Peptides against a protein of PDB entry 2C5K. Designs and how they scored, part 4

Target 1, 91 residues: chain A of PDB entry 2C5K
Amino acid sequence: EDPFQQVVKDTKEQLNRINNYITRHNTAGDDDQEEEIQDILKDVEETIVDLDRSIIVMKRDENEDVSGREAQVKNIKQQLDALKLRFDRRI

## One batch from the design tools (peptide; aimed at target 1 I37)

Design b1_p10_2_s1 (made by RFdiffusion4, then SolubleMPNN; from b1_p10_2, 3 letters changed)
Fold by OpenDDE base, seed 3:
Structure b1_p10_2_s1 (fold): chain B 91 residues (1-91), chain A 10 residues (1-10)
Amino acid sequence: as target 1 above (91 residues)
Amino acid sequence: LRLPKKFIEK
């Protein structure tokens, strides 16, 4: 198992779960679940930082082609940004 | 990442 891929998978899965929640709750709520989503989004941002750092280490120490991993992180960033817009646009 | 109970598939 590749721990990098596991983190990528977990992150995308969590973003999908939030996205599905927003689908079911298209209006902004004022409850603990809405606050929890905000916290998770921050956790995802921190996870992305860790993923980027891991790529830096791989480029330095392993001298491997990291283009695929960079593309995966880019995709997660795009997914996060799209989700944030969707979350914030709710009334 | 943490998963609130409501986000965990049952």
Scores: peptide ipSAE 0.056, ipTM 0.664, DockQ to the pose 0.227
OpenDDE base, seeds 1, 2, 4, 5: peptide ipSAE 0.055, 0.055, 0.058, 0.055; ipTM 0.676, 0.683, 0.692, 0.687; seed 4 fails the geometry check

Design b1_p10_2_s2 (made by RFdiffusion4, then SolubleMPNN; from b1_p10_2, 3 letters changed; failed a check: a repeat of another design)
Amino acid sequence: LRLPKKFVEK

Design b1_p10_3 (made by RFdiffusion4)
Pose (drawn by RFdiffusion4):
Structure b1_p10_3 (pose): chain A 89 residues (1-28, 31-91), chain P 10 residues (1-10)
Amino acid sequence: EDPFQQVVKDTKEQLNRINNYITRHNTADDQEEEIQDILKDVEETIVDLDRSIIVMKRDENEDVSGREAQVKNIKQQLDALKLRFDRRI
Amino acid sequence: LRSPKPFIEK
């Protein structure tokens, strides 16, 4: 919807796509470099979401707690995924 | 803000 919500949705979807891939290819791969590149781009995307929250928090008419919770959730999804990726054997 | 790079399974 707003640009923040669209990036949140795209990020969760991008992480979910890689997660589904790892389930099907859980051995250590054609998409190894690609996954690393996308996960790094996701890390930097979360930094952009965090900065966006920092700026919006300066506006006293904004409650950013919902956006903070969404970013926290994405970080958790990323952390769980990185470990699954790292542990393919 | 931007969207992340898309993942496309081969």

Design b1_p10_3_s1 (made by RFdiffusion4, then SolubleMPNN; from b1_p10_3 with S3L P6K; failed a check: a repeat of another design)
Amino acid sequence: LRLPKKFIEK

Design b1_p10_3_s2 (made by RFdiffusion4, then SolubleMPNN; from b1_p10_3, 3 letters changed; failed a check: a repeat of another design)
Amino acid sequence: LRLPKKFVEK

Design b1_p10_4 (made by RFdiffusion4)
Pose (drawn by RFdiffusion4):
Structure b1_p10_4 (pose): chain A 89 residues (1-28, 31-91), chain P 10 residues (1-10)
Amino acid sequence: EDPFQQVVKDTKEQLNRINNYITRHNTADDQEEEIQDILKDVEETIVDLDRSIIVMKRDENEDVSGREAQVKNIKQQLDALKLRFDRRI
Amino acid sequence: LRSPKTFHEK
């Protein structure tokens, strides 16, 4: 919807796509370099979401707690995924 | 803000 919500949706979807891939290819791979690149781009995307929240928080007419919760959720999804990726044997 | 790079399973 707004640019923030679209990036949040795209990030969750991006992480979910890689997660589904890892389930099907759980051995240590054609998409190894690609996954690393995308996960790094997700890390930097979360930094952009955080910065966006920092700026919006300066506006007293904005409650950023919903956005903060979304970013926290994405960070959890990323952390769980990174470990699954790292532990393919 | 931007969207992340898109993953496509091969």

Design b1_p10_4_s1 (made by RFdiffusion4, then SolubleMPNN; from b1_p10_4, 3 letters changed)
Fold by OpenDDE base, seed 5:
Structure b1_p10_4_s1 (fold): chain B 91 residues (1-91), chain A 10 residues (1-10)
Amino acid sequence: as target 1 above (91 residues)
Amino acid sequence: LRLPKKFVEK
């Protein structure tokens, strides 16, 4: 059980669910789900900050190789950025 | 992180 990996997994799954929603709803609407998606994207941004902080602590206090974890966070950031573009470009 | 009911697979 690795809590870091669990958070990574949960974050990616949530972004994937939003991506699937956008595919089915490629036009912006005044729906409660649209606002909830915006809230979730902000939650993901906060989660990424927490993941980065945890890596800083591991590097400082444990002097552990964190390159693998850094790569995972980078991948999540790229997934988030791509999703934001899809979401914002809808008309 | 939270998911609205609509986004949860049934």
Scores: peptide ipSAE 0.049, ipTM 0.662, DockQ to the pose 0.196
OpenDDE base, seeds 1, 2, 3, 4: peptide ipSAE 0.049, 0.049, 0.049, 0.046; ipTM 0.678, 0.676, 0.662, 0.686

Design b1_p10_4_s2 (made by RFdiffusion4, then SolubleMPNN; from b1_p10_4, 3 letters changed)
Fold by OpenDDE base, seed 3:
Structure b1_p10_4_s2 (fold): chain B 91 residues (1-91), chain A 10 residues (1-10)
Amino acid sequence: as target 1 above (91 residues)
Amino acid sequence: LRKPKKFVEK
């Protein structure tokens, strides 16, 4: 497995872990890990930046079709945004 | 590329 796919996989798994956590802790203040989750979400954002940069390098250096990888990153961004919305809407 | 931090539920 290439590094790009490994990072994509790990990132999606990370978001799923948080999503599952929110399911069990759907009320704000129902846990003491809110700050940790916020830190993880920021880490995911930084990971997405790295993935995008990787695609830019591929387009520049390899001249290969990157549409598949762009779609993967887009999917992760959407997953992150949905999770942020869910996290912020906890009452 | 680096791996993201791993969330551990407590």
Scores: peptide ipSAE 0.441, ipTM 0.913, DockQ to the pose 0.933
OpenDDE base, seeds 1, 2, 4, 5: peptide ipSAE 0.435, 0.439, 0.440, 0.440; ipTM 0.912, 0.912, 0.912, 0.912

Design b1_p10_4_s3 (made by RFdiffusion4, then SolubleMPNN; from b1_p10_4 with T6K H8V)
Fold by OpenDDE base, seed 4:
Structure b1_p10_4_s3 (fold): chain B 91 residues (1-91), chain A 10 residues (1-10)
Amino acid sequence: as target 1 above (91 residues)
Amino acid sequence: LRSPKKFVEK
């Protein structure tokens, strides 16, 4: 498996873990891991930037269709946005 | 590329 797919997989896994955690901790301040979650969400944002950059490099250096990878990154962005909205709505 | 930090629930 190439590094891109591994990073995509790991990123989605982390978002799922956090989503499950928020389900069990639906009140802000209900736990002491809120800052850690915030840090990881920021790390995911950085990961997405890196994934996008890697696609740009592929478009430049490789003569192959990157639409599949672009769709994967788009999906991760949507997952992150939905999770951030849920996280921020905690009272 | 690197994977994001791994969340571990305590």
Scores: peptide ipSAE 0.637, ipTM 0.947, DockQ to the pose 0.923
OpenDDE base, seeds 1, 2, 3, 5: peptide ipSAE 0.636, 0.633, 0.633, 0.634; ipTM 0.947, 0.947, 0.946, 0.946

Design b1_p10_5 (made by RFdiffusion4)
Pose (drawn by RFdiffusion4):
Structure b1_p10_5 (pose): chain A 89 residues (1-28, 31-91), chain P 10 residues (1-10)
Amino acid sequence: EDPFQQVVKDTKEQLNRINNYITRHNTADDQEEEIQDILKDVEETIVDLDRSIIVMKRDENEDVSGREAQVKNIKQQLDALKLRFDRRI
Amino acid sequence: RTLTPFVEKE
């Protein structure tokens, strides 16, 4: 919807796509470098979402708690995924 | 920002 919500949706979808891939290829791979690149791009995307919240919080007419919760959720999804990726044997 | 989608290889 708004640019923030679209990036949130794209990020969760991106993480979910890699997660589904890892389930099917849980041994340690054609998409190894690719996954690392995408996960790094996701880390930097979360920084952009955080900065966006910082600026919006300066506006007293904005409640950023919903956006803060979304970013926290995405960070949790990323952390759980990174460990699954790291632990493929 | 635009994320490049992950596409599983065949």

Design b1_p10_5_s1 (made by RFdiffusion4, then SolubleMPNN; from b1_p10_5, 4 letters changed)
Fold by OpenDDE base, seed 2:
Structure b1_p10_5_s1 (fold): chain B 91 residues (1-91), chain A 10 residues (1-10)
Amino acid sequence: as target 1 above (91 residues)
Amino acid sequence: MKLKPFVELE
């Protein structure tokens, strides 16, 4: 098991779950569910920072081709940004 | 890394 790939997978699945919820709930609620989503989005942001740091370490210490991992992190960032925009635009 | 799991309230 590659722990980097597991984190990438778990992060994308979490964002997908939230995206599905927003699809069913296009109007923002004033409830604990909205706060939970905000907390998870923050956790995802922190996870992305950690993934980027891991890539920096791999470039420095392992001298491996990290282009594939960089592309994966870029994809997660794009998914997060799109979801944040969708979440914030709900009335 | 541990993410908070999404729990949909009933």
Scores: peptide ipSAE 0.257, ipTM 0.823, DockQ to the pose 0.814
OpenDDE base, seeds 1, 3, 4, 5: peptide ipSAE 0.250, 0.252, 0.255, 0.251; ipTM 0.819, 0.820, 0.820, 0.816

Design b1_p10_5_s2 (made by RFdiffusion4, then SolubleMPNN; from b1_p10_5, 4 letters changed)
Fold by OpenDDE base, seed 4:
Structure b1_p10_5_s2 (fold): chain B 91 residues (1-91), chain A 10 residues (1-10)
Amino acid sequence: as target 1 above (91 residues)
Amino acid sequence: MKLKPFVEKK
């Protein structure tokens, strides 16, 4: 029910879907959805920016520990970076 | 914050 957690969950699931897709399409020229994947990865990047901004607002407006949320965003960033590296290494 | 779930087309 926490919107932040839902976005985190949805983002990770989206990255997993793309990761599975890349596994089945390990050649850059063997898919018709490469541009869509690129667009989704950009959307994920923007989502991460929004998550970071939300944490900044939480730190400012609410006196609560956000370390857990920061760790979650860090994990998503790592997942995205790993996926981007894998995606870019397709030949 | 909205992400449309990716669905691989057949």
Scores: peptide ipSAE 0.293, ipTM 0.842, DockQ to the pose 0.839
OpenDDE base, seeds 1, 2, 3, 5: peptide ipSAE 0.284, 0.285, 0.284, 0.287; ipTM 0.839, 0.839, 0.839, 0.840

Design b1_p10_5_s3 (made by RFdiffusion4, then SolubleMPNN; from b1_p10_5, 3 letters changed)
Fold by OpenDDE base, seed 4:
Structure b1_p10_5_s3 (fold): chain B 91 residues (1-91), chain A 10 residues (1-10)
Amino acid sequence: as target 1 above (91 residues)
Amino acid sequence: MKLKPFVEKE
């Protein structure tokens, strides 16, 4: 029910879907959805920016420990970076 | 924040 957690969950699931797709489509030339995937990865990047901004707002407006949320965003960034590397290595 | 879930087309 926490919107932040829902976005985190949805983002990770989206990255997993793309990762599974890349596993089945490891050749860039046999990928009719490559452009769509690129667009989604950009959307994920923007989502991460929005998550970071939300944490900044929380630090400012609320006296709460945001370390857990920061760790979650860090994890998503790592997942995205790993996926991007895999995606770019397709021949 | 909204992500449209990726669905692989057949």
Scores: peptide ipSAE 0.281, ipTM 0.832, DockQ to the pose 0.864
OpenDDE base, seeds 1, 2, 3, 5: peptide ipSAE 0.270, 0.268, 0.270, 0.273; ipTM 0.825, 0.825, 0.826, 0.826

Design b1_p10_5_s4 (made by RFdiffusion4, then SolubleMPNN; from b1_p10_5, 3 letters changed)
Fold by OpenDDE base, seed 3:
Structure b1_p10_5_s4 (fold): chain B 91 residues (1-91), chain A 10 residues (1-10)
Amino acid sequence: as target 1 above (91 residues)
Amino acid sequence: MVLKPFVEKE
């Protein structure tokens, strides 16, 4: 497996797990699970930074078409933003 | 980064 694709896959799966939790817990809690979710969302943000950096390196060093990878990172960013919105808007 | 899978507590 391409390590870039593995990171993309793992990130999307993690966001999906959190999204499933939010769906089942549509009221904001004040527990360790809510804090864990906040921490994971921050870690996902850092992962996206790493993915973007990897694309910059590929564009510089390999002269490859990175448009597909850029689209994948954009998709993850959109998934994260949508999830953050759902998480924050819970009553 | 390595993400630890979220596991819902019972």
Scores: peptide ipSAE 0.274, ipTM 0.828, DockQ to the pose 0.846
OpenDDE base, seeds 1, 2, 4, 5: peptide ipSAE 0.271, 0.270, 0.272, 0.272; ipTM 0.828, 0.828, 0.829, 0.830

Design b1_p10_6 (made by RFdiffusion4)
Pose (drawn by RFdiffusion4):
Structure b1_p10_6 (pose): chain A 89 residues (1-28, 31-91), chain P 10 residues (1-10)
Amino acid sequence: EDPFQQVVKDTKEQLNRINNYITRHNTADDQEEEIQDILKDVEETIVDLDRSIIVMKRDENEDVSGREAQVKNIKQQLDALKLRFDRRI
Amino acid sequence: AEVVKTEPLP
């Protein structure tokens, strides 16, 4: 919807796609470099979401708690995924 | 609010 919500949706979808891939290919791979690149891009995307929240918080007419919760959720999804990726044997 | 960076892959 707004640019922030679209990036949140894209990020969750992007993480979910890698997660589904890892379930199917849980051995240690054609997509190894690609996954590392995408996960790094997601880290930097979360930094951009955080910066966006910082700026919006300066506006007293904005409550950013919903956006903060979304970012926290995405960080959790990324952390759970990174460990699954790292532990393919 | 602040920027909280996630840990990178090794």

Design b1_p10_6_s1 (made by RFdiffusion4, then SolubleMPNN; from b1_p10_6, 3 letters changed)
Fold by OpenDDE base, seed 2:
Structure b1_p10_6_s1 (fold): chain B 91 residues (1-91), chain A 10 residues (1-10)
Amino acid sequence: as target 1 above (91 residues)
Amino acid sequence: AEIVRPEPLP
């Protein structure tokens, strides 16, 4: 198993869960789930930083094509940015 | 809770 791919998969699934939650809760609230989402979005940002660092190390230390992994991280960043816009737009 | 925390990179 590839731990990089597992983290990518888990991150995308978590963002999808949050996206579904926002769909069901289109107005901002003050419940524990709202605060948890904010925390998870921050955790995802940190995960993306770690994924990028992993790619930098691979490019430096390994003779491997990382283009596929770079594309995956780019896709996660786009998914995160779109989700942040949905989350922050709620009143 | 329906939301799960992301797994950290090993």
Scores: peptide ipSAE 0.068, ipTM 0.687, DockQ to the pose 0.041
OpenDDE base, seeds 1, 3, 4, 5: peptide ipSAE 0.054, 0.044, 0.043, 0.068; ipTM 0.646, 0.663, 0.664, 0.686; seed 5 fails the geometry check

Design b1_p10_6_s2 (made by RFdiffusion4, then SolubleMPNN; from b1_p10_6 with T6P)
Fold by OpenDDE base, seed 1:
Structure b1_p10_6_s2 (fold): chain B 91 residues (1-91), chain A 10 residues (1-10)
Amino acid sequence: as target 1 above (91 residues)
Amino acid sequence: AEVVKPEPLP
């Protein structure tokens, strides 16, 4: 069991849940749900920072080929950026 | 309509 892959999977699933919520709620609201989504997006950003740091440690301490993990983190960053854009464009 | 918010990331 690879905890890195589990975190990647959980992060992508969380972003998908938010994306699905936005699909059902395509207008911005001034309610507790919008604030909770903002909090989750911040948690995802912090998770991505931790994933990047873990890759740095793996390159330094284990001398592993991390190219696959770097590609996964890049993909999550792109997914997050696209979701933020979709979230912010709602009126 | 039922508002189902995303589950918090573990």
Scores: peptide ipSAE 0.043, ipTM 0.664, DockQ to the pose 0.030
OpenDDE base, seeds 2, 3, 4, 5: peptide ipSAE 0.034, 0.035, 0.030, 0.034; ipTM 0.635, 0.651, 0.630, 0.634; seed 5 fails the geometry check

Design b1_p10_6_s3 (made by RFdiffusion4, then SolubleMPNN; from b1_p10_6, 4 letters changed)
Fold by OpenDDE base, seed 4:
Structure b1_p10_6_s3 (fold): chain B 91 residues (1-91), chain A 10 residues (1-10)
Amino acid sequence: as target 1 above (91 residues)
Amino acid sequence: AKVEKPAPLP
């Protein structure tokens, strides 16, 4: 119902799916799936930017506590960074 | 099990 929470959920699920793929493909390939993962990681990065911007707008225009949302975005950033590290370690 | 391909974000 909350569009922010839906985006957070979808993003985390996508990162988990990629993480599962990396677990099964621990060696870097040069196939369409590897390229698709790179594209998805970029999409996630852009999604995080949008989430951050939404929080900025909420802080400015809304009288709501955003600390919980900030923590969620921070968690997604950490998940993304960890996933990137796993992805890049593959040779 | 079949390798699951990531689905694009909506």
Scores: peptide ipSAE 0.036, ipTM 0.667, DockQ to the pose 0.031
OpenDDE base, seeds 1, 2, 3, 5: peptide ipSAE 0.035, 0.030, 0.031, 0.036; ipTM 0.647, 0.637, 0.640, 0.663

Design b1_p10_6_s4 (made by RFdiffusion4, then SolubleMPNN; from b1_p10_6 with K5R T6P)
Fold by OpenDDE base, seed 3:
Structure b1_p10_6_s4 (fold): chain B 91 residues (1-91), chain A 10 residues (1-10)
Amino acid sequence: as target 1 above (91 residues)
Amino acid sequence: AEVVRPEPLP
């Protein structure tokens, strides 16, 4: 049981769900689901901030090697950025 | 502590 890894996994799965939605809805809409996606993307951004803060705490308080966790967060940021571009480019 | 995430999209 690793709560950090669970959050990483859940975040990637949520981004994947949004990616699948965009595939089925390749044009921008004005419905409740489009607004919900914007809210979820904001929540993912906040989750990434929390993950980064947890890494800072681990470096400071536990002096752990966090290179693996930093790489995971970097990967999530890249996935989020790519998804935002895909979402925002819809007309 | 577990962070609450949004429900999956329908």
Scores: peptide ipSAE 0.047, ipTM 0.647, DockQ to the pose 0.061
OpenDDE base, seeds 1, 2, 4, 5: peptide ipSAE 0.039, 0.045, 0.039, 0.046; ipTM 0.664, 0.669, 0.671, 0.672; seed 2 fails the geometry check

Design b1_p10_7 (made by RFdiffusion4)
Pose (drawn by RFdiffusion4):
Structure b1_p10_7 (pose): chain A 89 residues (1-28, 31-91), chain P 10 residues (1-10)
Amino acid sequence: EDPFQQVVKDTKEQLNRINNYITRHNTADDQEEEIQDILKDVEETIVDLDRSIIVMKRDENEDVSGREAQVKNIKQQLDALKLRFDRRI
Amino acid sequence: SLRSPKTFEE
Protein backbone atom coordinates (compact mmCIF):
# COMPACT_ATOMS: atom_id res chain seq x y z
CA GLU A 1 0.00 0.00 0.00
CA ASP A 2 2.12 2.89 1.22
CA PRO A 3 5.83 2.37 0.34
CA PHE A 4 6.60 1.12 3.85
CA GLN A 5 3.90 -1.54 3.82
CA GLN A 6 4.96 -2.73 0.33
CA VAL A 7 8.59 -3.26 1.41
CA VAL A 8 7.40 -5.07 4.58
CA LYS A 9 5.29 -7.41 2.42
CA ASP A 10 8.13 -7.94 -0.12
CA THR A 11 10.60 -8.72 2.70
CA LYS A 12 8.38 -11.29 4.41
CA GLU A 13 7.68 -12.88 1.03
CA GLN A 14 11.43 -12.89 0.15
CA LEU A 15 12.33 -14.52 3.45
CA ASN A 16 9.48 -17.01 3.11
CA ARG A 17 10.72 -17.99 -0.37
CA ILE A 18 14.19 -18.78 0.84
CA ASN A 19 12.67 -20.65 3.82
CA ASN A 20 10.62 -22.88 1.52
CA TYR A 21 13.75 -23.49 -0.57
CA ILE A 22 15.82 -24.51 2.44
CA THR A 23 13.13 -27.03 3.51
CA ARG A 24 13.49 -28.70 0.09
CA HIS A 25 17.32 -28.48 -0.04
CA ASN A 26 18.36 -28.96 3.60
CA THR A 27 21.82 -30.32 2.79
CA ALA A 28 24.95 -28.18 2.44
CA ASP A 29 24.25 -26.09 -3.37
CA ASP A 30 23.28 -24.07 -6.43
CA GLN A 31 21.71 -21.17 -4.55
CA GLU A 32 24.25 -20.72 -1.75
CA GLU A 33 25.83 -17.46 -3.01
CA GLU A 34 22.43 -16.19 -4.09
CA ILE A 35 20.87 -16.74 -0.69
CA GLN A 36 23.74 -14.95 1.06
CA ASP A 37 23.31 -11.98 -1.31
CA ILE A 38 19.58 -11.77 -0.77
CA LEU A 39 19.85 -12.11 3.04
CA LYS A 40 22.40 -9.26 3.12
CA ASP A 41 20.08 -7.13 0.96
CA VAL A 42 17.26 -7.97 3.50
CA GLU A 43 19.52 -6.80 6.42
CA GLU A 44 20.01 -3.48 4.68
CA THR A 45 16.32 -3.27 3.80
CA ILE A 46 15.44 -3.62 7.54
CA VAL A 47 17.85 -0.73 8.25
CA ASP A 48 15.86 1.34 5.74
CA LEU A 49 12.57 0.37 7.41
CA ASP A 50 14.05 1.35 10.80
CA ARG A 51 15.24 4.72 9.47
CA SER A 52 11.83 5.33 8.01
CA ILE A 53 10.28 4.72 11.47
CA ILE A 54 12.83 7.07 13.10
CA VAL A 55 11.78 9.92 10.79
CA MET A 56 8.01 9.20 11.16
CA LYS A 57 8.33 9.15 14.96
CA ARG A 58 9.38 12.84 14.85
CA ASP A 59 5.81 13.56 13.63
CA GLU A 60 3.67 13.82 16.78
CA ASN A 61 0.61 12.95 14.67
CA GLU A 62 2.04 9.45 13.94
CA ASP A 63 1.96 6.31 16.01
CA VAL A 64 4.80 4.07 14.73
CA SER A 65 4.15 1.18 17.20
CA GLY A 66 2.44 -0.91 14.46
CA ARG A 67 5.39 -0.37 12.15
CA GLU A 68 7.84 -1.12 14.97
CA ALA A 69 6.03 -4.44 15.61
CA GLN A 70 6.19 -5.34 11.91
CA VAL A 71 9.96 -4.67 11.77
CA LYS A 72 10.48 -6.68 14.98
CA ASN A 73 8.58 -9.57 13.35
CA ILE A 74 10.68 -9.42 10.20
CA LYS A 75 13.88 -9.43 12.31
CA GLN A 76 12.63 -12.55 14.01
CA GLN A 77 11.84 -14.22 10.72
CA LEU A 78 15.30 -13.31 9.41
CA ASP A 79 17.03 -14.63 12.60
CA ALA A 80 15.16 -17.96 12.46
CA LEU A 81 16.00 -18.29 8.73
CA LYS A 82 19.69 -17.46 9.09
CA LEU A 83 20.11 -20.25 11.61
CA ARG A 84 18.28 -22.76 9.35
CA PHE A 85 20.54 -21.69 6.46
CA ASP A 86 23.70 -21.90 8.59
CA ARG A 87 22.80 -25.36 9.90
CA ARG A 88 22.30 -27.20 6.55
CA ILE A 89 24.49 -30.33 6.77
CA SER P 1 14.36 5.90 1.11
CA LEU P 2 12.48 2.58 0.92
CA ARG P 3 13.03 -0.19 -1.52
CA SER P 4 12.09 -3.74 -2.07
CA PRO P 5 14.63 -6.57 -1.46
CA LYS P 6 16.17 -8.61 -4.24
CA THR P 7 14.00 -11.44 -5.54
CA PHE P 8 14.97 -15.11 -4.92
CA GLU P 9 14.93 -17.32 -7.98
CA GLU P 10 14.81 -21.08 -7.28

Design b1_p10_7_s1 (made by RFdiffusion4, then SolubleMPNN; from b1_p10_7, 5 letters changed)
Fold by OpenDDE base, seed 3:
Structure b1_p10_7_s1 (fold): chain B 91 residues (1-91), chain A 10 residues (1-10)
Amino acid sequence: as target 1 above (91 residues)
Amino acid sequence: MLRLPKKFVP
């Protein structure tokens, strides 16, 4: 299995889990789960940085077409940004 | 090695 694709998949699944949580918890709580979500969103940001770095290395070392991987990372960034906006707009 | 996000279980 390609480690890049596994990280992409796991990141998307993690964002979907948070999105499902927000759907069930549409009011901002002051609980340990809200803090845990914030921590995971930060971990996803760091994961995206690592994905971008991996693409830079592939462009340099493998001469492969990375356009598909760049599109996947862009999609994760968009999913993260939409989720953050949804999380922050809860009352 | 790429970092995997931690698993959230609500």
Scores: peptide ipSAE 0.053, ipTM 0.700, DockQ to the pose 0.809
OpenDDE base, seeds 1, 2, 4, 5: peptide ipSAE 0.052, 0.045, 0.051, 0.045; ipTM 0.698, 0.704, 0.697, 0.660

Design b1_p10_7_s2 (made by RFdiffusion4, then SolubleMPNN; from b1_p10_7, 4 letters changed)
Fold by OpenDDE base, seed 1:
Structure b1_p10_7_s2 (fold): chain B 91 residues (1-91), chain A 10 residues (1-10)
Amino acid sequence: as target 1 above (91 residues)
Amino acid sequence: MLRLPKKFVE
């Protein structure tokens, strides 16, 4: 129904799934596995860029309050950064 | 579109 909220939901679910995988696999994998995780994290980064661009477009409409959407994107960025830190700390 | 390999899906 709301494409912005759907993308936010999908992004958070992807990050949660990777986080849960790291919980089950708290050691660094082989090069192929590490590359695969990095590819997914890059896809999330690109999605966040798209969300930010969407907010810029919405700010052109004076009738739309984007503060809630900006807070959601900030939360996703924090979740991504925390996950990257956890990924990098694996032994 | 986000993709997730089956091994990362719970």
Scores: peptide ipSAE 0.054, ipTM 0.702, DockQ to the pose 0.200
OpenDDE base, seeds 2, 3, 4, 5: peptide ipSAE 0.049, 0.050, 0.055, 0.053; ipTM 0.685, 0.691, 0.703, 0.697; seeds 3, 4 fail the geometry check

Design b1_p10_8 (made by RFdiffusion4; failed a check: a repeat of another design)
Pose (drawn by RFdiffusion4):
Structure b1_p10_8 (pose): chain A 89 residues (1-28, 31-91), chain P 10 residues (1-10)
Amino acid sequence: EDPFQQVVKDTKEQLNRINNYITRHNTADDQEEEIQDILKDVEETIVDLDRSIIVMKRDENEDVSGREAQVKNIKQQLDALKLRFDRRI
Amino acid sequence: LRSPKTFHEK
């Protein structure tokens, strides 16, 4: 919807796509370099979401708690995924 | 703001 919500949706979808891939290829791979690249791009995307929240919080007419919760959720999804990726044997 | 790079399974 707004640019923030679109990036949040794209990030969750991007993480979910890699997660589904790892379930099907849980051995240690054609998409190894690709996954690392995308996960790094997700880390930097979360920094952009955080910065966006910092700026919006300066506006007293904005409550950023919903956006903060979304970013926290995405960080959790990324952390759970990074461990699954790291532990493919 | 931007979207992340897109993963496509091979």

Design b1_p10_8_s1 (made by RFdiffusion4, then SolubleMPNN; from b1_p10_8, 3 letters changed; failed a check: a repeat of another design)
Amino acid sequence: LRLPKKFVEK

Design b1_p10_8_s2 (made by RFdiffusion4, then SolubleMPNN; from b1_p10_8, 3 letters changed)
Fold by OpenDDE base, seed 1:
Structure b1_p10_8_s2 (fold): chain B 91 residues (1-91), chain A 10 residues (1-10)
Amino acid sequence: as target 1 above (91 residues)
Amino acid sequence: LRLPKRFVEK
């Protein structure tokens, strides 16, 4: 229905999957899965840029309150930052 | 993870 909400949902699910992986792999590795996580984190960062851009477009083109969407993006950014910290702290 | 182009177009 709403592509913005679908992307938000998929982004949060990806971050949750990585968080679950870290729980089961609490030491830094040097394998394909670790590289895949790095790739996913970069994809999420790019996705957040697109989400922010979409809000800018909505403010320009629509007469809709975007505060709810801004709050959702803020929440995703916080989730990403927390995950990065957890990922980087592994030994 | 990708939005349709029309949603992010400048």
Scores: peptide ipSAE 0.366, ipTM 0.878, DockQ to the pose 0.083
OpenDDE base, seeds 2, 3, 4, 5: peptide ipSAE 0.361, 0.363, 0.365, 0.356; ipTM 0.879, 0.879, 0.880, 0.877

## One batch from the design tools (peptide; aimed at target 1 R17)

Design b1_p11_1 (made by RFdiffusion4)
Pose (drawn by RFdiffusion4):
Structure b1_p11_1 (pose): chain A 89 residues (1-28, 31-91), chain P 11 residues (1-11)
Amino acid sequence: EDPFQQVVKDTKEQLNRINNYITRHNTADDQEEEIQDILKDVEETIVDLDRSIIVMKRDENEDVSGREAQVKNIKQQLDALKLRFDRRI
Amino acid sequence: NTTFHFLPKLP
């Protein structure tokens, strides 16, 4: 919808896609470099979402708690995924 | 291979 919500949706989808891939290929791989690249891009995308919240919080007419919760959720999804990726044996 | 995409940035 708004640019923030679109990036949130794209990020969750991107993480979910890698997660589904890892389930199918849980041994340690054609997409190894690619996954590392995408996960790093996701880390930097979350920094952009955080900065966007910082700026919006300066506006007293904005409640950013919903956006803060979304970013927290994305960080949790990323953390759970990074461990699954790291632990492929 | 599964297709992965780089993410857009906020204005």

Design b1_p11_1_s1 (made by RFdiffusion4, then SolubleMPNN; from b1_p11_1, 8 letters changed)
Fold by OpenDDE base, seed 3:
Structure b1_p11_1_s1 (fold): chain B 91 residues (1-91), chain A 11 residues (1-11)
Amino acid sequence: as target 1 above (91 residues)
Amino acid sequence: MVELKKLSRLP
């Protein structure tokens, strides 16, 4: 397993962990856990930036087919956006 | 390949 796939896997797993937390905590709270989730969501956003950068490097330096990796990153972005919406809509 | 870091983990 290459580093790109490992990061993709870790990112999706982290988003799933947050999604599961929201399921258990469907009411927004003012505690350290809520702040930690917000921080992790920012970490995911930065990770996605790094994934996109890696794809740019592959296209430029390695001239490899990146369509599969682009699709994976797109999927993670969609998962993140859906999770943010779910997180923000809690009352 | 760009260096990538693992995410922090939700407890």
Scores: peptide ipSAE 0.063, ipTM 0.680, DockQ to the pose 0.059
OpenDDE base, seeds 1, 2, 4, 5: peptide ipSAE 0.058, 0.058, 0.057, 0.057; ipTM 0.699, 0.699, 0.670, 0.698

